# Designs tried in a protein design run: peptides against a protein of PDB entry 3OIQ. Part 16

Target 1, 212 residues: chain A of PDB entry 3OIQ
Amino acid sequence: KNRIFVSSSKDFEGYPSKAIVPVQFVALLTSIHLTETKCLLGFSNFERRGDQSQEDQYLIKLKFKDRGSERLARITISLLCQYFDIELPDLDSDSGASPTVILRDIHLERLCFSSCKALYVSKHGNYTLFLEDIKPLDLVSVISTISTKSTNSSKHSSSELISECDLNNSLVDIFNNLIEMNRDEKNRFKFVKLIHYDIELKKFVQDQQKVL

## One batch from the design tools (peptide; aimed at target 1 S122 Y127)

Design b1_p13_7_s4 (made by RFdiffusion4, then SolubleMPNN; from b1_p13_7, 5 letters changed)
Fold by OpenDDE base, seed 3:
Structure b1_p13_7_s4 (fold): chain B 212 residues (1-212), chain A 13 residues (1-13)
Amino acid sequence: as target 1 above (212 residues)
Amino acid sequence: SIEEKIENFEKLE
């Protein structure tokens, strides 16, 4: 099945009003919404959209209809939060209240880069994105990948149809957008406020700022 | 059809 790489969530405005399209994108995790009835993940590349919020540009739904799908959604959230060092309340509480998790503005504290595979499903001009797969990306690996002009790591990518170029371009675009947000005095995003802000990230941002 | 795929996917929801 041909999967389409998506560089902008605006691309969906041009998509068919009745279709199922397998898509893939890279973005930052911005929100988690887990309730008794739904599980949603928000992602953004922070593309400028005029006066619209730059958060939750990709709203991804997890299947949440039965005990099996609910359990899978909860496990997915737990594994993502464990990977990104996001504190969650205990999701396994035997006390018959399903735990509610509402996290917003995650990007203000942590850069949670994620490669997402989703199904675009449209009906009557509205669409929903359903999560098929998610791969969290390590920030050090992201920085190294952008800093090294594509040295042929040709050995491990036998199964993913994404060009290394599309991934790298999207990662560069995200960092450029974050640099612009960091320069804007009105924007809440600041690199120095990230919990994981270190000398490596500082140097990388300073070097990228000289090219912009 | 795309319709059958949508309906089957909605039933898989």
Scores: peptide ipSAE 0.022, ipTM 0.631, DockQ to the pose 0.073
OpenDDE base, seeds 1, 2, 4, 5: peptide ipSAE 0.020, 0.021, 0.021, 0.018; ipTM 0.642, 0.646, 0.643, 0.578

Design b1_p13_8 (made by RFdiffusion4)
Pose (drawn by RFdiffusion4):
Structure b1_p13_8 (pose): chain A 183 residues (1-47, 54-90, 99-149, 165-212), chain P 13 residues (1-13)
Amino acid sequence: KNRIFVSSSKDFEGYPSKAIVPVQFVALLTSIHLTETKCLLGFSNFEQEDQYLIKLKFKDRGSERLARITISLLCQYFDIELPDPTVILRDIHLERLCFSSCKALYVSKHGNYTLFLEDIKPLDLVSVISTISTKCDLNNSLVDIFNNLIEMNRDEKNRFKFVKLIHYDIELKKFVQDQQKVL
Amino acid sequence: FSISFENDSLEVE
């Protein structure tokens, strides 16, 4: 194929006014909006706000069930509590870090566009930390994301704090410290 | 581990 890797949502400015372009990006899961009619997943690389809004489209019940199971499994994989109806989660990163490698289809018309979900591969935080410490586009993005998360933690006004993560590991405390030295 | 999904349509709203 010819899937195009995007490093930022701003890249979508050079894309066609009407085309179907397979894309791929890396980001943190930040929000979920699940209704009976549609589902939107928000991701961000904090270059610090929501940036990617990925849509799971379904019309009939059969496809709705699949969308619900998909959200259920994604949330379970990240240890996100889910009440299973309109379901809304926001600023998930303030409580849990959820790195994800996502493949999507960029579909545009009249200059407007929507990113439709093709695949989502959650990334274990332990592997993310290891991948950064031992040591391309994926890695560049993981590094940039973690750096921005580091600057957000330094900023006193920003609500993001590592110590406030429900999964604040001793190893996480360690990687963050030894990561600031590089700065 | 990954989660794939099939969309019913690719309509832009």

Design b1_p13_8_s1 (made by RFdiffusion4, then SolubleMPNN; from b1_p13_8 with I3L F5Y E6K)
Fold by OpenDDE base, seed 1:
Structure b1_p13_8_s1 (fold): chain B 212 residues (1-212), chain A 13 residues (1-13)
Amino acid sequence: as target 1 above (212 residues)
Amino acid sequence: FSLSYKNDSLEVE
């Protein structure tokens, strides 16, 4: 089955009430929810959705049914947090209780770009996105990818049907949405409040702001 | 890095 690139989480409103569809998207990590019973990752492209919160537009479920899947979920969270330099609360619970991690609004401190492959699974009109693959993206690499005019169609082999164009367009859209949020005085998001706000990101944002 | 998952049994909650 061909994997569908998803540019908007609204695309799922048109999906069948009973289906299994392999999908892919790029978005910012916005939340982590690890409890004793579930593991969820929230992502957003910050597409405007009226007065609704722009967080967790893509809610991704990790398998959490047995000790093996629970261990894999915890390792996944640890690796993502290590890659993005996200501080996990010290799980110095002397109590043998499973560590609970609830992080929200991650995008207010760090731009955590991630390429996700998931299975859209629907039943009775409800759906769940199950994680199949996650790849964190380096911000410098994201900026360089957007800044490099795609003149060289390097013939990457026909098996990765994700057009370089779809990825680039989604990354540009995310930055444009963040620029709009940064201009809104009521929005909590500000580029200057990012922990990793540097000269390169500043210059890139300033150059993108001239086109909007 | 990348992490890949096999989802053999999927339940919509």
Scores: peptide ipSAE 0.348, ipTM 0.903, DockQ to the pose 0.753
OpenDDE base, seeds 2, 3, 4, 5: peptide ipSAE 0.335, 0.332, 0.335, 0.336; ipTM 0.899, 0.898, 0.898, 0.900

Design b1_p13_8_s2 (made by RFdiffusion4, then SolubleMPNN; from b1_p13_8, 4 letters changed)
Fold by OpenDDE base, seed 5:
Structure b1_p13_8_s2 (fold): chain B 212 residues (1-212), chain A 13 residues (1-13)
Amino acid sequence: as target 1 above (212 residues)
Amino acid sequence: FSLSYVNDDLEVE
């Protein structure tokens, strides 16, 4: 079955009440929830949904059923946090207790762009998104990709049916949403409060703000 | 990097 690119988490409202659908999206990492019994990653595109929280629009469950899957989940969290320079509490606590990590509002300090592949699995109208693949995206690479209108459709093979256009459009939409949030005095998000706010990001945001 | 998962036994809670 072809993987469906999802531009909005609202797309799932139209999905079958009993299905398994491979999906892909790009979003910002907003939360990490690792406990003894579950591992969840929250992502958002910050689409306006009325007065609803824009957090965790994509709640992704990592398989956490056995010691092998639990270990893989912990390694995944460690690698993501290492890549994005997210400080984890020392997981090496000498107390043989499984480390608990609860991080929220990650996007307020760091823009953690991630390309996710997941399985949409529904039963009786409820659904869960199970992680299949995660690729963190470098912010400099994201900025460069948006800034260079990729007129070079490099003929990469027809098997990756997710057009570079869908990815790029979603990245642009995320930045546009962040710009709107930054303009809203009631919104906690501000670009200048990002730990990695540099001259390049500042220039990019200023240039995008002229188009909006 | 990329990380890939095999999801054989999927339960919807």
Scores: peptide ipSAE 0.388, ipTM 0.918, DockQ to the pose 0.757
OpenDDE base, seeds 1, 2, 3, 4: peptide ipSAE 0.386, 0.382, 0.378, 0.386; ipTM 0.917, 0.916, 0.914, 0.917; seed 1 fails the geometry check

Design b1_p13_8_s3 (made by RFdiffusion4, then SolubleMPNN; from b1_p13_8 with F5Y E6K)
Fold by OpenDDE base, seed 1:
Structure b1_p13_8_s3 (fold): chain B 212 residues (1-212), chain A 13 residues (1-13)
Amino acid sequence: as target 1 above (212 residues)
Amino acid sequence: FSISYKNDSLEVE
C-alpha cells in the first residue's frame, strides 16, 4: 500500500470512517504523555485552526499493551528527549510506581522537528494514529534543506516515494506559521525564547521574514 | 536515529 504524505491534519476529516491508511508527515513535537496505561506524542504544524489550540494537531499513540511495548515506548521517549535535549523531570525513584512524564508546550523552548510514519486507523468515525516510525530531524539540517534550492534531483531509489518537495513545503509552512506566531503579541511563542536560539537560526528567520 | 514499530493488533479507543 502506498504511504500518503500528509501536509495538514485536516486531511483526516475527509478520511473514511472505517479504514487503515499508512501516512507520513513532518511536524514539531509539542507534547509527551507517558502514564501507566498509555504513551502519546503530540505534534503540530501550527496551521491556524480558528480559536482552537494549535498544539497536538497530530496525536500519535505508541503501542502500550505489554511489558515489551511499554519498554519500547519508554526507550523511545528517552531517545527523543536525549536527542532534543529535553529535560525529563527527575522521577523520584523511591515510589515503585511506573514513571509518569507529562510535557506540554515543548515548542516554546525547543523546535523538535520530527518525520513520522503512522497508521491512520478509523472505526465508527473516530480515528487513532499509531506510530510506525519516528525520525528526529536536526535543526541545522532542516535549515540547510529549506535554504538549498532543489536544483539537483539526485535520483534516490524509487522506494522512498516521499517527494523531497512535500518535505520541503511542510518545513517551510511550519516556519511561516512560527513567524506569524512570533509576530502576534498575544502568542506565547517567540524565537528569542528558544534555548537553542543561535546566529544561524536568527539569520534564517530574518531572511524568511522578508519573504512574508 | 529512527525507531520503528510493528502494529499487529490495532484497537481504536
Scores: peptide ipSAE 0.420, ipTM 0.920, DockQ to the pose 0.729
OpenDDE base, seeds 2, 3, 4, 5: peptide ipSAE 0.419, 0.411, 0.418, 0.419; ipTM 0.919, 0.918, 0.919, 0.920

Design b1_p13_8_s4 (made by RFdiffusion4, then SolubleMPNN; from b1_p13_8, 6 letters changed)
Fold by OpenDDE base, seed 5:
Structure b1_p13_8_s4 (fold): chain B 212 residues (1-212), chain A 13 residues (1-13)
Amino acid sequence: as target 1 above (212 residues)
Amino acid sequence: FSLSYKNTNYEVE
């Protein structure tokens, strides 16, 4: 089955009430929910959806049914947090209690770009997205990718070109949405409040703001 | 890094 690139979480509203569809998207990590019984990752592209919260537009479930899957989920969370420099409470507490991690609004402090592959599974009109693959993206690499791709249509295969164009378009859309949020005085998101706000990000945002 | 999962049982909650 071909994997579908998803540019909007609204696409799922048009999906069959009973289906299994492999999907791919790029979004910002917005939340982490690790408990004794489940592991969820929230992602968003901050597409405007009326007055609803723009966080967790993509709620991705990690398998959490046995010791092996639980361990894998915990390792995944640890590695993501290490990559994005997200401080976690010590998951290795000697107390034998499964650590609970609940992080929200991650995007207010850090832009955690992630390329995700998931399985859309629907039943009776409800759906769940199951994580199949996650790749964190470096912000410098994201900025470079957006800045460079105005010119070189390198002769990649048509399938690779589509995926690369879709990825770039989605990254641009995310930044455009963040710029709109930054301009909105009511929105809590501000680029200057990001922990990693540097001269490079500042310049990039300023340059993108001139195009919008 | 990248992490890949093989999901076998899909229960929709």
Scores: peptide ipSAE 0.131, ipTM 0.834, DockQ to the pose 0.783
OpenDDE base, seeds 1, 2, 3, 4: peptide ipSAE 0.023, 0.125, 0.120, 0.117; ipTM 0.607, 0.830, 0.827, 0.833

## One batch from the design tools (peptide; aimed at target 1 S122)

Design b1_p14_1 (made by RFdiffusion4)
Pose (drawn by RFdiffusion4):
Structure b1_p14_1 (pose): chain A 183 residues (1-47, 54-90, 99-149, 165-212), chain P 14 residues (1-14)
Amino acid sequence: KNRIFVSSSKDFEGYPSKAIVPVQFVALLTSIHLTETKCLLGFSNFEQEDQYLIKLKFKDRGSERLARITISLLCQYFDIELPDPTVILRDIHLERLCFSSCKALYVSKHGNYTLFLEDIKPLDLVSVISTISTKCDLNNSLVDIFNNLIEMNRDEKNRFKFVKLIHYDIELKKFVQDQQKVL
Amino acid sequence: IDDLVEDIEHISIP
């Protein structure tokens, strides 16, 4: 195929006014909006706000069920508590870091566009830390994301703090420290 | 735009 890797949501400015373009990006899961009619997943690389809004389209009940199981499994994989109806989660990153490699389909018309979900591969935080410490587009993005997360932690006014993560590991405390030295 | 895309299919997640 010819899937185009996007490093930023701003890349979508050069894309056609009407086309179907397979894309791929890396970001943190930040929000979920699940209704009976649609589902939107928000991701961000904090270059610091929501940036990618991925849509799971479904019309009938059969496809709705699949969307619900998909959200259930994604949340379970990240240890996100789910009440299973309109379901809303925000600023997930303030409590949990959820790196994700996502493949999507860019669909545009009249200059407007929507990113539809093709695949989502959650990335283990332990593997993310290891992948950065031992050591392309994926790695560049993981590095940039973590750097922005570092600067956000330094900023006193920003609500993001590593120590406030429900999963604040000793190894996470260690990687963050040894990561600031590079700065 | 939504008419150009089919409904969601099963997605495998670990």

Design b1_p14_1_s1 (made by RFdiffusion4, then SolubleMPNN; from b1_p14_1, 7 letters changed)
Fold by OpenDDE base, seed 2:
Structure b1_p14_1_s1 (fold): chain B 212 residues (1-212), chain A 14 residues (1-14)
Amino acid sequence: as target 1 above (212 residues)
Amino acid sequence: LEDLVPEIKEIKIP
């Protein structure tokens, strides 16, 4: 399938008003909205958009139409939160009320890098992104990938023309945007407030700050 | 919009 890599959620402004397009992007998880009727994931690359919230630039719907899709959504949220050490209420509570999870500003506590595959679905100029696949990315691996400038074309996986360069560029852009946010006194984001702020992340940020 | 998801017709971006 020809999947399009998306570097900015502004790219969707140029997309057809009636289309179904498989897309992929890399962004930080910013929000989780799980209710009885909906499951949404918010993502951002923190691209500056004037006075608009930098959160939820990519609002991704999980299918939530039947018990099977609802279960898959809950499992997806549980696995993502387990991977990122995000505390959730028990989603399997024997009380016949599905637990409501509303998390915002996730990026203020944890850098949850995620590679997302989605379907862009538009009608009458409105669109929705539907989750197809999600791969959480390890922060140490992200830092390593950016630091090594590894143009090592891993010829290991058939059929997605997604340039390793596009992924790396998006990861760099996200970090650059976070550095700018960290420098802005008005911005709530600060690297030192991350729960996982360690010596490695500190060093990486300090080294990137010298280039910007 | 959700009802369009079953009808996967890949439309290329022009």
Scores: peptide ipSAE 0.018, ipTM 0.558, DockQ to the pose 0.119
OpenDDE base, seeds 1, 3, 4, 5: peptide ipSAE 0.010, 0.007, 0.010, 0.010; ipTM 0.541, 0.505, 0.542, 0.546

Design b1_p14_1_s2 (made by RFdiffusion4, then SolubleMPNN; from b1_p14_1, 7 letters changed)
Fold by OpenDDE base, seed 2:
Structure b1_p14_1_s2 (fold): chain B 212 residues (1-212), chain A 14 residues (1-14)
Amino acid sequence: as target 1 above (212 residues)
Amino acid sequence: LEDLVPEIKPIEIP
């Protein structure tokens, strides 16, 4: 199935009012909403959209219809949180209530870069994105990928022509948007407030700031 | 929208 790379969540405004389209994007995890009845992941590339919140530009629904899909959603959340060192409230409450996780503004504490595969599903002009696959990206690997803009198209495996350029451009755009947010005194986002703010990230941000 | 997934055919974006 040809999967479409999405650089902006605005691309969906031009999408068919009745369709199923396999899509892929790269964005920062901004929110987690796990309740008894739903599981949602919010993602953003922090593209400027006027006075609207820059979080949750990609609202991704996990299937939550049966015990199997609920279990898969919970495992997905647990694995993502483990990978990004996100503290979950103790999921082991001996109360037979399904643990509720509501996290917002994750990007204010951690840069959780994620490559997402989703199904765009529309009817009557409304759409929903359903998670198909998620790959967390290591920040050091992201920084390295942006820094090494190496003209070496290494021919990696002929089955998903998602241009290495599209991924790299999206990662650069996200960092540029974060740099702009960091410069804005009204924006809550500051690199120095990230829990994982280190010398490497500091240097990378300083070097990118010279180009902008 | 979730229950509509089986009823909608995959289409390409033009």
Scores: peptide ipSAE 0.018, ipTM 0.605, DockQ to the pose 0.104
OpenDDE base, seeds 1, 3, 4, 5: peptide ipSAE 0.011, 0.011, 0.016, 0.016; ipTM 0.610, 0.614, 0.611, 0.597

Design b1_p14_1_s3 (made by RFdiffusion4, then SolubleMPNN; from b1_p14_1, 6 letters changed)
Fold by OpenDDE base, seed 5:
Order: structure tokens, then C-alpha cells, then sequence
Structure b1_p14_1_s3 (fold): chain B 212 residues (1-212), chain A 14 residues (1-14)
């Protein structure tokens, strides 16, 4: 089965009420919810959806049914948080209690770009996205990818070109949405409040703001 | 795969 690239979480509204569809998207990590019984990752591209919160547009479930899946979920969260410099409460509390992690609005402090592979699974008109794979993306690499997009579509197979074009378009759309949020005085998101706000990100945002 | 179909509940964000 071919994996479908998803540019909007609205695409799922048109999906079959009973299906299993492998999907791929790129988005910002917005939330982490790890408890004793579930592990969820929230992602967003900040696409305008009316007056609703733009966070958690892609709510991704990690398998959490047995000790093996729970361990994999915890390792996945740990590795993501290490990659993005997200401080977790000490997961190694000697108390034998499974650590609970509830983080929200991650995008207000850190731009955690992630390329996700998931299974869309639907039944009776409801769906769940199950994580298959996640690749964290480095912000410098994202900026470089968007900035270099103007000159060299020479010599990859038509299938690789589509996936790279779709990825790069979605990254541009995310930045455009963040620029709009940054311009909105009512929006809590501001680039200058990001912990990793540097001269490179500042310059990139200023250059993108001139194109919009 | 069967195990994924049984876990389709509305995900309530707490």
C-alpha cells in the first residue's frame, strides 16, 4: 500500500469510516501526554480552523498495551525530548510509580519539527492515528531546506520528488502560519519568546515576512 | 492489526 502524504488534518474528514491507511505528515510537536495507561503526541501545522485551538490537530497514539509497547513509548518520548532539549520530570523516580508527563503548548518555547509516519485506523466514523515512525527535524536543516528550494529539482525518481516537494511545501506552510500567529497580538506565539531564538532564526523569519 | 481496531475510541484530550 502506498503511504499518503497529508498536508492537512482535514484530509481525514474525507477518509473512509472503516479503513487502515498508512499516512505521512510533517508538523510541530505541540503536546506530550504520557500516563500509566496511554501515550499521546499532539502535532500541529497551525492551519486556521476557525476559533478552535490550533494545537493537537494531529493527535497520535502510541501503542500502550503491554510492557514492550509501554517501554517503546517511554523510549520514544525520552529520545524526542532529548533531541528537542525538552526537560522531562525525572523519569527515574525510585518510587516505582510510572512517570506521568503532561506537556502542552510546546511550540510556545520550542519549534519541534517532526516528520511522522502513522496508520490512520477508522471504525464507525471515528478514527485514531497510530505512530509507526517519527523523525525529529533540526531547525537549521528546516531553514536551510526552505531557503534552498529555488534552484535544483534535477535527477530523482518521480516518487522521491513528490515526497520532498510535499515535505518542503508543508514546512513553508507551517512557517507562514507561525508568522501570521506572531503578527496577531492575541496569539500567545511569538518567535522572540522561543528559547532557541537566535540570529539565524531571526534573519530567516525577517526574510520570510517580506515574501508574505 | 486487530488490536488497533479495538482501540478506536474518541481520544479525549484531558
Amino acid sequence: as target 1 above (212 residues)
Amino acid sequence: LEDLVDDIKPIEIP
Scores: peptide ipSAE 0.075, ipTM 0.792, DockQ to the pose 0.072
OpenDDE base, seeds 1, 2, 3, 4: peptide ipSAE 0.041, 0.034, 0.035, 0.070; ipTM 0.707, 0.668, 0.698, 0.792; seed 4 fails the geometry check

Design b1_p14_1_s4 (made by RFdiffusion4, then SolubleMPNN; from b1_p14_1, 7 letters changed)
Fold by OpenDDE base, seed 3:
Structure b1_p14_1_s4 (fold): chain B 212 residues (1-212), chain A 14 residues (1-14)
Amino acid sequence: as target 1 above (212 residues)
Amino acid sequence: LEDLVDEIKPIEIP
């Protein structure tokens, strides 16, 4: 079955009430929820839903049903947090209490761009997105990719059916949404409050603001 | 695949 690229979390409202659909999207990591019984990742593209941008538009479940799946979930969270420089409590506590991690509003401090592969699974009109794969994206690489109008670099990296156009359009849409949030006085998001707000990001945002 | 269908619950963030 071909993987569907998803540009909006609203696309799932039109999906079948009983299906298994492989999907892919690009979004910002907004939340991490790891407990004794559950592991979730929240993502958003900050698409406007009415008068407000929504957080956690993509709720992704990691399998957490046995010691093997629990270990894989913990390793996945650890590797993501190491990549994005997110501080976690030590997940390897010799104390028989499994560490609980609850992080929210991650996008207020760090822009954690992620390319996600998931299984959309629906039954009785409800759905769950199950994580299949996650690729963290480097912010400098994201900025460079948007800034360079697609010069046809015919580099055959023969391993993912993502239209480079769909990826680039989603990254542009996310930045446009963040620029709108930054302009809104009621929105908590401000580029200048990001821990890694540098001269490159500042210049990029200023140049994008002239086009919007 | 069957295991995934039985794990479908409304995802509420607490």
Scores: peptide ipSAE 0.047, ipTM 0.740, DockQ to the pose 0.074
OpenDDE base, seeds 1, 2, 4, 5: peptide ipSAE 0.036, 0.038, 0.047, 0.046; ipTM 0.672, 0.685, 0.743, 0.743; seed 4 fails the geometry check

Design b1_p14_2 (made by RFdiffusion4)
Pose (drawn by RFdiffusion4):
Structure b1_p14_2 (pose): chain A 183 residues (1-47, 54-90, 99-149, 165-212), chain P 14 residues (1-14)
Amino acid sequence: KNRIFVSSSKDFEGYPSKAIVPVQFVALLTSIHLTETKCLLGFSNFEQEDQYLIKLKFKDRGSERLARITISLLCQYFDIELPDPTVILRDIHLERLCFSSCKALYVSKHGNYTLFLEDIKPLDLVSVISTISTKCDLNNSLVDIFNNLIEMNRDEKNRFKFVKLIHYDIELKKFVQDQQKVL
Amino acid sequence: HSNEAIEELEEIEE
């Protein structure tokens, strides 16, 4: 194929006014909006706000069920508690870090566009830390995301704090420290 | 270019 890797949502400015373009990006899961009619997943690389809004489209019940199971499995994989109806989660990153490799389909018309979900591969935080410590587009993105997350933690006004993560590991405390030295 | 998902998100939030 010819899937185009995007490093930022701003890249979508050069894309056609009407085209179907397979894309791929890396980001943190930040929000879920699940209704009976549609589902939007928000992601961000914190270059610090929501940036990528990925849509799971479904019309009938059969496809709704699949969308619900998909959200259920994604949340379970990240240890996100899910009440299972309109379901809304925000600023998930303030509580849990959820790196994800996502493949999507850019669909535009009249200059407007929507990113439809093709695949989502959750990335283990332990692997993310290891991948950064031992050591391309994926890695560049993982590094940039973690750097921004580091600067957000330094900023006193920003609500993001590692120590406030429900999964604040000793190894996470360690990687963050030894990561600031590089700065 | 404008992301249609923003309008859909605003509708869900309302």

Design b1_p14_2_s1 (made by RFdiffusion4, then SolubleMPNN; from b1_p14_2, 7 letters changed)
Fold by OpenDDE base, seed 4:
Structure b1_p14_2_s1 (fold): chain B 212 residues (1-212), chain A 14 residues (1-14)
Amino acid sequence: as target 1 above (212 residues)
Amino acid sequence: MKNLNVEELEEILA
């Protein structure tokens, strides 16, 4: 089955009520919820959705049913946090207590761009997204990708390739949404409050603001 | 279709 690129989590409203659909999207990591019984990742593209929280538009479940899947979930969280320089309590505590990690509003401190592959699983009008794969994206690489309009759609004819255009469009949309949030005095998001705010990001945001 | 909230996901995990 071909993997579907998803530009908005609203697309799932039109999805079949009983299906398994492989999907892919790019979004910012907004939350991590790791407990003794569950592992959830929240992502957002910050698409405006009325008065609803713009966080966790993509709530993704990691399989957490046995020791093997729990270990994989913990390793996944550890690797993501290491990549994004997110401070976690030691997940390997010898104390036999499963470490609890509850992080929210990650985007207020760090832009954690992630390319996610998931299974959309629906039953009785509700759906769950199950994580299949996650690739953290480097912010410098994201900025470079947007700045270099890669007109090179090398038609690599493999049925699993995301359209480079779809990825780029989604990344642009995310930045545009963040720029709007940054301009809103009521919004807590500010680029200057990001821990990794540098001259490159500043310049990129300023250049994008001129086009909007 | 609605994405399952955290509570609804807990019921599926149980």
Scores: peptide ipSAE 0.028, ipTM 0.672, DockQ to the pose 0.376
OpenDDE base, seeds 1, 2, 3, 5: peptide ipSAE 0.027, 0.026, 0.027, 0.025; ipTM 0.682, 0.680, 0.685, 0.667

Design b1_p14_2_s2 (made by RFdiffusion4, then SolubleMPNN; from b1_p14_2, 7 letters changed)
Fold by OpenDDE base, seed 3:
Structure b1_p14_2_s2 (fold): chain B 212 residues (1-212), chain A 14 residues (1-14)
Amino acid sequence: as target 1 above (212 residues)
Amino acid sequence: MVNENLKELEEILK
């Protein structure tokens, strides 16, 4: 089955009530919920949804059914947090208690761009997204990718190009949404409050603001 | 169609 690229979490409203669909999207990590029985990741592209929260538009479940899947979930969380410089409590506490991690509003401090592969699983008019794969994206690489595609129409082969175009369009859309949030005085998101706010990000935001 | 993960999150947040 072909993997579907998803540009909006609204697309799932039109999905079949009983299906298994492999999907892919790019979004910012917004939340982490690790308990003794569950592991959830929240993501958002900050698409405007009227009065609905722009946070956690993509809620993804990690398999957490046995010791092996629990360990894999914890390793996944640890590796993501290490990549994004997110401080976690030691998950290997000798105390025998499984550490609980609840992080929210991650996007207010760090832009954690992630390319996610998931299984959309629906039953009885409800759905769950299950994580299959996650690739963290480097912010400098994201900025460079958006900035350079304004100049080089290089003819590469048609099937890989669709995925790269969809990815880049979604990255641009996310930045545009963040710029709108930054301009809104009622929105808590501000680029200047990001821990990693540097001269490169500042310049990029200023240049994008001139096009919008 | 309702995201079951949202319901699970709401249960964790209560």
Scores: peptide ipSAE 0.025, ipTM 0.666, DockQ to the pose 0.904
OpenDDE base, seeds 1, 2, 4, 5: peptide ipSAE 0.022, 0.023, 0.023, 0.025; ipTM 0.656, 0.644, 0.660, 0.662

